# Ledger of designs, part 159: peptides against a protein of PDB entry 6RO1

Target 1, 216 residues: chain A of PDB entry 6RO1
Amino acid sequence: LGKEIEEYIHKPKYCLPFLQPGRLVKVKNEGDDFGWGVVVNFSKKSNVKPNSGELDPLYVVEVLLRCSKESLKNSATEAAKPAKPDEKGEMQVVPVLVHLLSAISSVRLYIPKDLRPVDNRQSVLKSIQEVQKRFPDGIPLLDPIDDMGIQDQGLKKVIQKVEAFEHRMYSHPLHNDPNLETVYTLCEKKAQIAIDIKSAKRELKKARTVLQMDEL

## One batch from the design tools (peptide; made by RFdiffusion4, then SolubleMPNN)

Design b2_p26_2_s2 (from b2_p26_2, 11 letters changed)
Fold by OpenDDE base, seed 4:
Structure b2_p26_2_s2 (fold): chain B 216 residues (1-216), chain A 26 residues (1-26)
Amino acid sequence: as target 1 above (216 residues)
Amino acid sequence: MKGIREVDFDRLERFEKFFRFLEELK
């Protein structure tokens, strides 16, 4: 469901109008989750498809992201890596393909005019952390329907399904139970045992079939 | 309008698995 929403939001036709300097965005590249960063600018690059000669424009957004200091030492040749949770990291301007934006916030920050000084970049990290402290339930997102104007019926159905699931979750009597984690763990263990039993039965059936073939 | 809250999809998925498990026990 979340990925299905992302597939709409990160489309250039929808997100580009909202990629102004200072916009909070989440960046995720496969296993690399950078979390929240700040848009510095975006650019349209002309890309020519190698097989058709068709112009397929690539959109690159420069995002100020918290990067690992280890990745910065190799930054001349290697892609920036996200800072570890326990690491301070360093804020760096990273060129990001627009389809790697996992979320777009309604929040827009004021950014320093010059981001070359480390102190100016680190001041933006402090501002992000202050926003996160103000929103303990998560940084507010742009509404894809109301704020971004996306009229796609597929997206509307996905959102309605998410809202129905959230409503069911928040309305459930165990939702606020302090033992909910224990109950989840017990249910997960029971589900795993059921999988293991089914697996063992399949292997037993295979072993019996092999024995019957060796007796022929 | 206040922007929508970020959805914790991992929490939601875990709850949905649990909810289906409870309905299968009935």
Scores: peptide ipSAE 0.256, ipTM 0.776, DockQ to the pose 0.549
Fold by OpenDDE base, seed 3:
Parts: structure tokens; sequence; C-alpha cells
Structure b2_p26_2_s2 (fold): chain B 216 residues (1-216), chain A 26 residues (1-26)
């Protein structure tokens, strides 16, 4: 569900109009979660003429992200890495492919005109942290339908399904049960045992089939 | 306009699996 929403939002045709300087965006690259950063600018990476039907133009967004100081030392060849939870990190302008944007906020920040000084970049981190403090339930997102104007019926169905799941979760009597985590762990263990039994039965069937072929 | 809140999809997935498990026990 979340990934399905992201697959709509990160499409250039939908997100590019909202990638103005100062826009808060969330960046994720595979296992690397940078969290919230700020758009500095965007550019089109390839002038590939649309006549060869294969490659959608790649767009790159320069995003100010909290990076690990270790990754900045190897900056010539290695992609920047996110700061560890306990690491202070450093705010760095990172070129990000548009499809790596996992979320877009309704919030826009003022950014310094000159981001060359470290202090100017770190001031933006303070501004992000102030926004996060003002929104304890999370930084507000652009509405894909109302704010971004996405008319896709597939997206509408996904959003409706998310809303129905949220409503069911928050209305369920056990949602606030102090033992809920224990019950989840027991259910997860039972589900894993069922998977393991099914796997063992499949391997037993394969082994029997091999033995029958060796006797022929 | 109240912007959409960030949804915890991991929490939703855990709850949905649990909810289905409870409905199968009835």
Amino acid sequence: as target 1 above (216 residues)
Amino acid sequence: MKGIREVDFDRLERFEKFFRFLEELK
C-alpha cells in the first residue's frame, strides 16, 4: 500500500511542479533512509529526444540531506550515506533521482541563498527539526489527489483502502491493549510455524519425487 | 487544509495480519 502510493507520487509528471526550492521531501535509496531533506533545485539529466520510445527522461533533484561524515570523505566515487541515528552528521547537497523521493511535504522552508558555508546548511537542519517538533504526528504531506491533482483511479482505490485499514485499526478494542505486542509476537510465531510446515512438506515431496526417479 | 499525516504502514500491516487471524478464529 505505501509503496503503491509512492509509485504514483515519485512520477515526474506528478511531482515536478512541487519540487520548488525549500520544499520538504523524504529520500530513500534501497536500505538508505535519509529521512526529510529540503529541495535546492532540480534539473533534467538527459536530453534524450522522446523519439526512441524506451527511456523516460531522468530528472535529478538536488536535495539538502543529513549525511554521514564518513561518506563525505569518499565523495569522489561513493554515494553519500545517511547519518546514523546517534551521529550528528552534516547537511550536504546530494543529487537525487526523482524516483527516490518517498514523500513530498506541503511545507516549504526558507533556505539560505548561499549553501557553501556549513553553518548555512546546518541552519536548514535546525529548521527541519523545528518543523518536526511542531508536527509530533509527522510532517504534513501533500495530498496526492487534492494538492497534486492526481486523477488516477488506481491511486484513489489505494488511498481508500489505506483509510479503511486505519479506521479499522483505530476503532478495534484491542488497539490500545497493553498486551497487544505480546499477542502480535505470538501470532507472528504461529504464522512462521505454518510457513515452516508448508516448506518442510514441499521439501519432503521433492525428495520423494527424486527417489522415485532414481528407482526407474 | 489538514495535510495527510504520514502513515505507519508497518503498524497497519501487523494489525491487519492480526485482525485476519482473529476473524479466522471465530
Scores: peptide ipSAE 0.240, ipTM 0.771, DockQ to the pose 0.481
Fold by OpenDDE base, seed 1:
Structure b2_p26_2_s2 (fold): chain B 216 residues (1-216), chain A 26 residues (1-26)
Amino acid sequence: as target 1 above (216 residues)
Amino acid sequence: MKGIREVDFDRLERFEKFFRFLEELK
């Protein structure tokens, strides 16, 4: 469900009008979650597909992201990595492909005009942290339908499913149970054991079939 | 309007899996 919403939000035709300087955006690249960053600017790059000669425009957004200090030292060969949860990190302007935007906030921040000084970049991190403190239940998003004007019926159905699941979660008697994490872990373990038993039974059936063929 | 809150999809997915497990036990 979340990935299905993301597939609409990150489309250039929908998101580009909202990528103004100071816009809060969430950046995720596979296993690398940068969390919330701030848009600095965006650019359109011409890319030519090597096999068709067709112009496939790439959209790149420069986002001020919290990066690990280790990734900044190796910046000549390695992509920027997100700061560890326990690490302070350093704010760096990172070029991000627009399809790596997982969320777009309704919030816009004032950013310094000159982001070359480290202190100016770190001031933006303080501003992000202040926004996060003001919104303990999460940073407010642009509404894909009402704010972004996406009229796709597939997206509307996905949002309705998310709302129905969210309502079911918050209305469930165990939702506020302090032992809920323990109950989840036990259910996950039971589900895994059931998968392992089904796998072992399949392997036993294959082994018996081989033995029966050797007796013929 | 205040935008919608960020949904924790990892929490939602974990709850959905748990809910389906409870429905299979009935």
Scores: peptide ipSAE 0.254, ipTM 0.774, DockQ to the pose 0.588
Fold by OpenDDE base, seed 2:
Structure b2_p26_2_s2 (fold): chain B 216 residues (1-216), chain A 26 residues (1-26)
Amino acid sequence: as target 1 above (216 residues)
Amino acid sequence: MKGIREVDFDRLERFEKFFRFLEELK
């Protein structure tokens, strides 16, 4: 469900109008979660698809992100890495492909015009942290339908499913149970045992089939 | 208008798996 929503919102035709300087965006690249950063600018690059020769425009957004200091030393050869939770990190302007935007906030920050000084970049991190403190339940998102104007019926159905799941979760009597974590852990263990039994039975069946073929 | 809150999809997925488990016990 979440990935399905992301597949809509990160499309250039929907997100580009909202990628103004100072817009809060969340950046995720595979296993690398940068969390919330701030849009500096975006650019359109021409790309030629290697197999079709068709011009497929790539969109690159420059995002001010909290990066690991280790990744910055090798910035000429290595992709920027997110700062570890316990690491101070450093705010850096990172070129990001637009499809790596996992979320877009309704919040827009003021950013310094000159981001070359480290202090100016770190001031933006303070502003992000102040926004996060004001929104303990998470930074407000743009509504994909009402704010972003996405009219796709597939997206509307996904959002309706999310809302129905959220309603069921928050309405469930055990949702606020102090022992819910213990109950989850027990259910997860039972589910894993069922998977392991099913895998073991499959391997036994394969082994028997191989033995029967050697006896023929 | 308060924008939509960030949805914790990991929490939702964990709850959905648990909910299905409770339904299978009935």
Scores: peptide ipSAE 0.251, ipTM 0.773, DockQ to the pose 0.535

Design b2_p26_2_s3 (from b2_p26_2, 10 letters changed)
Fold by OpenDDE base, seed 4:
Structure b2_p26_2_s3 (fold): chain B 216 residues (1-216), chain A 26 residues (1-26)
Amino acid sequence: as target 1 above (216 residues)
Amino acid sequence: MKGIKEVDFDKLERFEKFFAFLEALK
């Protein structure tokens, strides 16, 4: 459900008006989660679809992201990688396709005019960390309906499903149980064990099939 | 009702999995 909402929000027709300098955004690229970064600017690139000849405009947003220092050594040829959880990292301006924005915040930061100095880029990281301290439950998001003005009926249906599920969650007798975390952990462990058993049985069946073929 | 911007999707997903587990025990 959250991913379904993201698929609406990251559409250029909806998000571009909100990609002003200083806007907080989350960037995810496949398995790489950069977390919160800051919009520097965006640009429209002309792209021609090779098969149709139709103009398919690409939208690229430059985002200040916390990157691994190791990935920066080869930055000319390799894509930037997110800083490890234990790493300080370095703030870099990274060109990001707009569809890789997983979230857009209502918060905007003041950014230095010149981001070439490392100290200016690192000052933005400090500002992000200060915002995170102010919002311990998470940095506030733009509302797709109220803030972004999205009128799509598909999105409204997704939101209604989220609201119905959230209502069920908060109405559940165990929701306020002090042992809920323990119960969740036990259920998750049991579910994982069941997956592991099923996987092991599949591998055993494959191995037996191979042995039977070698005996023929 | 909280706005969608206040929804913790990680908690919601965890509850969904838990609820599905409970329903499978019936």
Scores: peptide ipSAE 0.247, ipTM 0.795, DockQ to the pose 0.387
Fold by OpenDDE base, seed 5:
Structure b2_p26_2_s3 (fold): chain B 216 residues (1-216), chain A 26 residues (1-26)
Amino acid sequence: as target 1 above (216 residues)
Amino acid sequence: MKGIKEVDFDKLERFEKFFAFLEALK
């Protein structure tokens, strides 16, 4: 459900008006979670879809992100990688496709005019960390309806589902059970075992198929 | 409407998975 909401928020039609310099955004690219960064600027790139010939505008936002130092050394050949939790990392301006924005904050920071100096970039990290300290429950998000003005009925239905699930969660007798965490952990383990069994069965089937092909 | 700002989606997802698991046991 959260991902379904993100699918609306990261649409250029809705998010572009909020991508001002200094806006806090979360960036996630597949397995790479950069966490919170700061918008520097955005640009529209003309992309021609090879299959339709239609001009599909590609929107790229430059985001100041905490990157691993290892990825910076390889920056000529490799995409920037997020800093490890134990790593200090380095703040870098990274071009990000707008659809990789997982969240948009209501918070805007003042950013240095010149981000070329490392110290200026690192000062922004300090500012992000100070915001995080001020919001222990998480950096405040833009509301997709109230703040972003999204009128899409699909989004409204998703939000209604979220509210219904939240109500069910809080009304569920087990929600207040002191052993709920233990029950969750056991259910998660059981679910993982079921996945592992299914995976093992698939591998056995593949192995058998290969053996049958070698016998033919 | 609780603002989306107040929804713990991680908690909600965990509950949803758990609930789906309980329903699948029925």
Scores: peptide ipSAE 0.243, ipTM 0.798, DockQ to the pose 0.370
Fold by OpenDDE base, seed 3:
Structure b2_p26_2_s3 (fold): chain B 216 residues (1-216), chain A 26 residues (1-26)
Amino acid sequence: as target 1 above (216 residues)
Amino acid sequence: MKGIKEVDFDKLERFEKFFAFLEALK
C-alpha cells in the first residue's frame, strides 16, 4: 500500500512543483536506500529512445545525499552508494531520476549557495539531523491530496484502503497483546519456511526437467 | 481522520501478513 502511494507521488506531473531547492526528499534506488536528502535543483533531460523516435522527457533532480566514501573514489564509473549505518559518509550532490524519490517532505531547508566546499555540504547533513531530532516520529511528509493537490481517483482508493487496514489493525483484539511481537516473529518464520519449501520444490522440478532433457 | 502522513506502513504491512495468516488458520 505504501508503495502504491509512492507510485503516484513520484510522477513528474505531481512532484515537480514541490522540488524546490532545500526541499527534503527520500531517495531509494533498488536496494540502495539513501534516506533523507535535500534538493539542490532539477532539470529536464530529453531522452530520445533510439527505437521509438518519441522524446520521453526524463526529469533529473540533483539531491544532496549521504554517500559512502568508498563509492566516491569510483564515482567516475560507478553510481554513488549510500553510507553504511556506522559510516560518517560524505554529502554529495547526486543526479537522481525523479521516479526514485520515495518521499517528499513538507520541510524546506536553507542550503549554502556554494556546495563545492565539503564543510558546506556537511552543514546540510547537520541540518537534516536537527530536523530528524525535532520529529522523532519521522520527518513530516507532503500530503498527496491536501498539499500536492493530486485528484487521481486511483490514489483516493488506495488511501481509503490504507485507512480501512489501519482501522482493522487498531481494532483487532491482538493489537494490544504484549506477546504480539513474538506472534509476529513466529508467523514470519513460518511464512518464510513455506516460501523456502516452495522454492526448493521448484528448483527440484527444474533439475529433474534438465536431467530428463539430457537423457533425450 | 489521521492524515496519511502518520501511517506506519511497516507496521501496517506486518499486521496485514499476520492477519492473512490468522485467516488461513480458520
Scores: peptide ipSAE 0.242, ipTM 0.795, DockQ to the pose 0.375
Fold by OpenDDE base, seed 2:
Structure b2_p26_2_s3 (fold): chain B 216 residues (1-216), chain A 26 residues (1-26)
Amino acid sequence: as target 1 above (216 residues)
Amino acid sequence: MKGIKEVDFDKLERFEKFFAFLEALK
C-alpha cells in the first residue's frame, strides 16, 4: 500500500512543485536506500522512448545524500552508494531520477549557497539529524491530497484502503498481545521456508532441463 | 484515524502479510 502511494507521489506532474531547494526527500534506487536527503535543484532532460520514438521528458533532481566513501573514490564512473548503517558517510550531491523519490517531507531546510566545501555539505547532515531528533516517530510527510493537491481517484482509493487496514491493525485482538512479535516471527519464518522450497524446486527443474539437453 | 503522514507503513505491511497468512490458513 505504501508503494502504491509512492507511485503517485513520485510522478513529475505531482511532485515537481514541491522540489524546491532545501526540501527533505527520501531516495531509494532498487536495493539502495539512501534515506533522507535534501533537494538542491532539479532539471528537465529530453528523453526519447525507445519503442515509440516519442519525446518523454526526464526529470533529474540533484539531492544531497549521505553516500559511502567507497563510492566517492570511483565517482567518475560508478553510481553513488548509500552509506552503511555503521558508516558516517559523506554528503554528496547526487543526480536522481524523480521517480526514485520514495517520500517528500513537509520540512524544508536552509542549505548553504555553496555546496562545494565538504563542511557546508556536512552541515546539512547535521540539520537532517536535528530534524530526525525533533520527530522521533518519523519526519513529517507531505499529504498527497491536502498538501500536494493530487485529485486522482485511484490514489484516494489507495488511501482509503490504507486507513481501513490501519484501523483493522489497531482493532485486531493480537495487536496488543505481548506474544505478537513471536507470532510474527513464526509466520515470517514459515513464509520464508515456502519461498525457499519454491526456489529449490525451480532450480531442480532447470537442472533437469539442462541434463535433458545434454542427453540430446 | 491517523493521517497518512503518521502511518507506519513497515508496521502496516508486516501486519498485512500476517493477516493474509492467517486468512490463508482458514
Scores: peptide ipSAE 0.232, ipTM 0.780, DockQ to the pose 0.354

Design b2_p26_2_s4 (from b2_p26_2, 9 letters changed)
Fold by OpenDDE base, seed 4:
Structure b2_p26_2_s4 (fold): chain B 216 residues (1-216), chain A 26 residues (1-26)
Amino acid sequence: as target 1 above (216 residues)
Amino acid sequence: MKGIKEVDFDKLERFEKFFEFLEALK
């Protein structure tokens, strides 16, 4: 459900008006979670679809992101990688396709005019960390309906489903149980064991099939 | 009702999986 909402929010027709300098955005690229960064600017790239000749504009947002120092050494040839959790990392301006924005915050930061000095970039990281300290439950998001003005009926249906699930969660008798975390952990472990058993059975079947083929 | 901006999707996903697990035990 969260991903379904993201699919609406990251559409250029909805998000572009909110991609001003200093806007907090969350960036995810496949398995790489960069976390929260700050919009520096955006640009429209003309892309010609090879098959139709139609102009399909690509939107690229430059985002100041916390990157690993290891990836910076290879930055001439390789995509930037997120800093490891225990790594300080370094703030870098990274060009990001707009569809890789997983979240857009209502918060805007003041950014230095010159981001070439490392100290200026690192000052923005300090500002992000200060915002995170002010919002222990998470950085506030733009509301897709109230703030972004999205009128799409598909999105409204997704939101209604989210609200129904949320209502069920908060109305559940175990929701306020102090042992809920223990119960969740036990259920998750049991589910994982079931997956592992199914995997082991598949590998056993493969191994038997290989042995039968070697006897032929 | 809290706005969508206040929804903890990680908690919601965890609850959904738990709820599905409980229903499968019935």
Scores: peptide ipSAE 0.245, ipTM 0.794, DockQ to the pose 0.354
Fold by OpenDDE base, seed 3:
Structure b2_p26_2_s4 (fold): chain B 216 residues (1-216), chain A 26 residues (1-26)
Amino acid sequence: as target 1 above (216 residues)
Amino acid sequence: MKGIKEVDFDKLERFEKFFEFLEALK
């Protein structure tokens, strides 16, 4: 359900008006969660080769993100990697495709005019950390309907579904059960075992198919 | 109405999976 909402928010037609310098955004690329960063600037990359009328313009936002120091050494050839939880990391300006924005905050920070000095970039990290301290329950998001003005009926249906599931969760008799966490863990373990068995059966079937093809 | 901003989706996903499991046991 959260991912379904993200699929609306990260659409350029909805999010571009909110990608001003200093806007807090959350960046996730596959398995790499950078957490909260700050928009530095926005650029439109039209990869429109003149003859292919169908390529939607790629939108790139430069975001100041906390990166691992190891990834900076290979930055010419490799994508930046997020800092480990125990690592200090370094704030770097990273070009990010707009669809990799997992969240957009209502908070907008002041950023230094010159981000070339390391100290200026690290000052922005301190500002992010200060905002996080002010919001222990999480950095406030833009509301997709009220703040972003998204009128899509599909999004409204997703939100209504989220509200209905949330209501069901809080009204469920087991919600306040002290053993709920244990029950969740056992159910999750059982579900994972079922997935693993199904995966192993698929691999066995593939292996048999390959052996049969080598005998033909 | 809690804004969508206050929804813990990880908690909600865990509950959804658990609820589906309970309904499959009936």
Scores: peptide ipSAE 0.231, ipTM 0.790, DockQ to the pose 0.364
Fold by OpenDDE base, seed 5:
Structure b2_p26_2_s4 (fold): chain B 216 residues (1-216), chain A 26 residues (1-26)
Amino acid sequence: as target 1 above (216 residues)
Amino acid sequence: MKGIKEVDFDKLERFEKFFEFLEALK
């Protein structure tokens, strides 16, 4: 459900008006969670779809993100990687496709005019950390309906489902069970074992298929 | 109604998976 909401929020038609310099945004690229960064600017790139010849505009936002130092050494050949939790990392301006924005904050920071100096970039990290300290329950998000003005009925239905599910969660007898975390952990372990069994069965099937091919 | 801003989606997802697991046991 959260991902379904993200699919609306990261659409250029909805998010572009909010991508002002200094806006806090969360960036995720596949398995790489960069966490919170700051918008520097955005640009529209013309992309020609190879199959349709239609101009599909790509929107790229430059986001100041905390990157691993290792990814910076290889920055000419490798995509930037997020800093490890225990790593200080280094703030870098990373070009990000707009659809990789997983969240947009209501918070807008002041950013230095010149981000070329490392100290200026690191000052922004300090500002992000100060915001995070001010919001222990998480950095405040833009409301997709009230703040972003999204009128899509599909989104409204998703939100209604979220609200209904949240109500069910809080109304569930086990929600207040002091052992809920233990129960969750046991269920997660059982689910993982089921995945592992399914994987092992697939490998066994593949191995048998290879043996059958060698018998042909 | 909590605004969508206050929804912990990680908690919700964890509960959803748990709920689905409980339903699959019935």
Scores: peptide ipSAE 0.241, ipTM 0.793, DockQ to the pose 0.399
Fold by OpenDDE base, seed 2:
Structure b2_p26_2_s4 (fold): chain B 216 residues (1-216), chain A 26 residues (1-26)
Amino acid sequence: as target 1 above (216 residues)
Amino acid sequence: MKGIKEVDFDKLERFEKFFEFLEALK
C-alpha cells in the first residue's frame, strides 16, 4: 500500500511543484536506500522512448545525499552508493531521477548557496539530523491530497484502503499482545522457509533441465 | 484515525503479511 502511494507521489506532474531547493526527500534506487536528502535543484532532460520515438521528458533532481566515501573515489564513472549505517559518509549532490523519490517532506531547510565546500554540505547533514531529533516518530510527509492536491480517484481508494488496514491493525486483539513480536518473527521465519523451499525446487528443476539438454 | 502523514508503513506491511498468514491458516 505504501508503494502504491509512492507511485502517485513520484510522478512529475504531482511532485515537481514541491521540489524546491531545501525540500527534504527520500531517495531509494532498487536496493540502495539513501534515506533523507535535500533537494538542491531539478532539470528537465529530453528523452526519446526507444519503441515509439516519442519525446518523453525525464526529470532529474539534484539531491544532497549521504554517500559512502568509497563510491566517491570512483564518482566519475560509478553510481553513488548510500553510506553504511555505521559509516559517517559524505554529503554529495547526486542527480536522481524523479521517480526514485520515495517520499517528500513538508519540511524545507535553508541550504548554503555554495555546496562545493565539504563543510557546507556537512552542515546540511547536521540540519537533517536536527529535524530528525524534532520528529522522533518520523519526518513529516506532504499529504498527497491536502498538500500536493492530487485528485486521482485511484490514490483516494489506496488511501482509504490504508486507513482501513490501519484501523484493523490497531483494533486487532494481537496488536497489544506482549508476544506479538515473537509471533511475527515465527510467521516471518515460516514464510521465508516456504520461499527458500520454492527457490531450491526451481533451481533443482533448472539444473535437471540443463543435464537433460546435455544428454541430447 | 491518524493522517497518512503519520502512518508507519513498515509496521502496517508487517501486520498485513501476518494477517494474510492468519487468514490462510483458517
Scores: peptide ipSAE 0.229, ipTM 0.786, DockQ to the pose 0.363

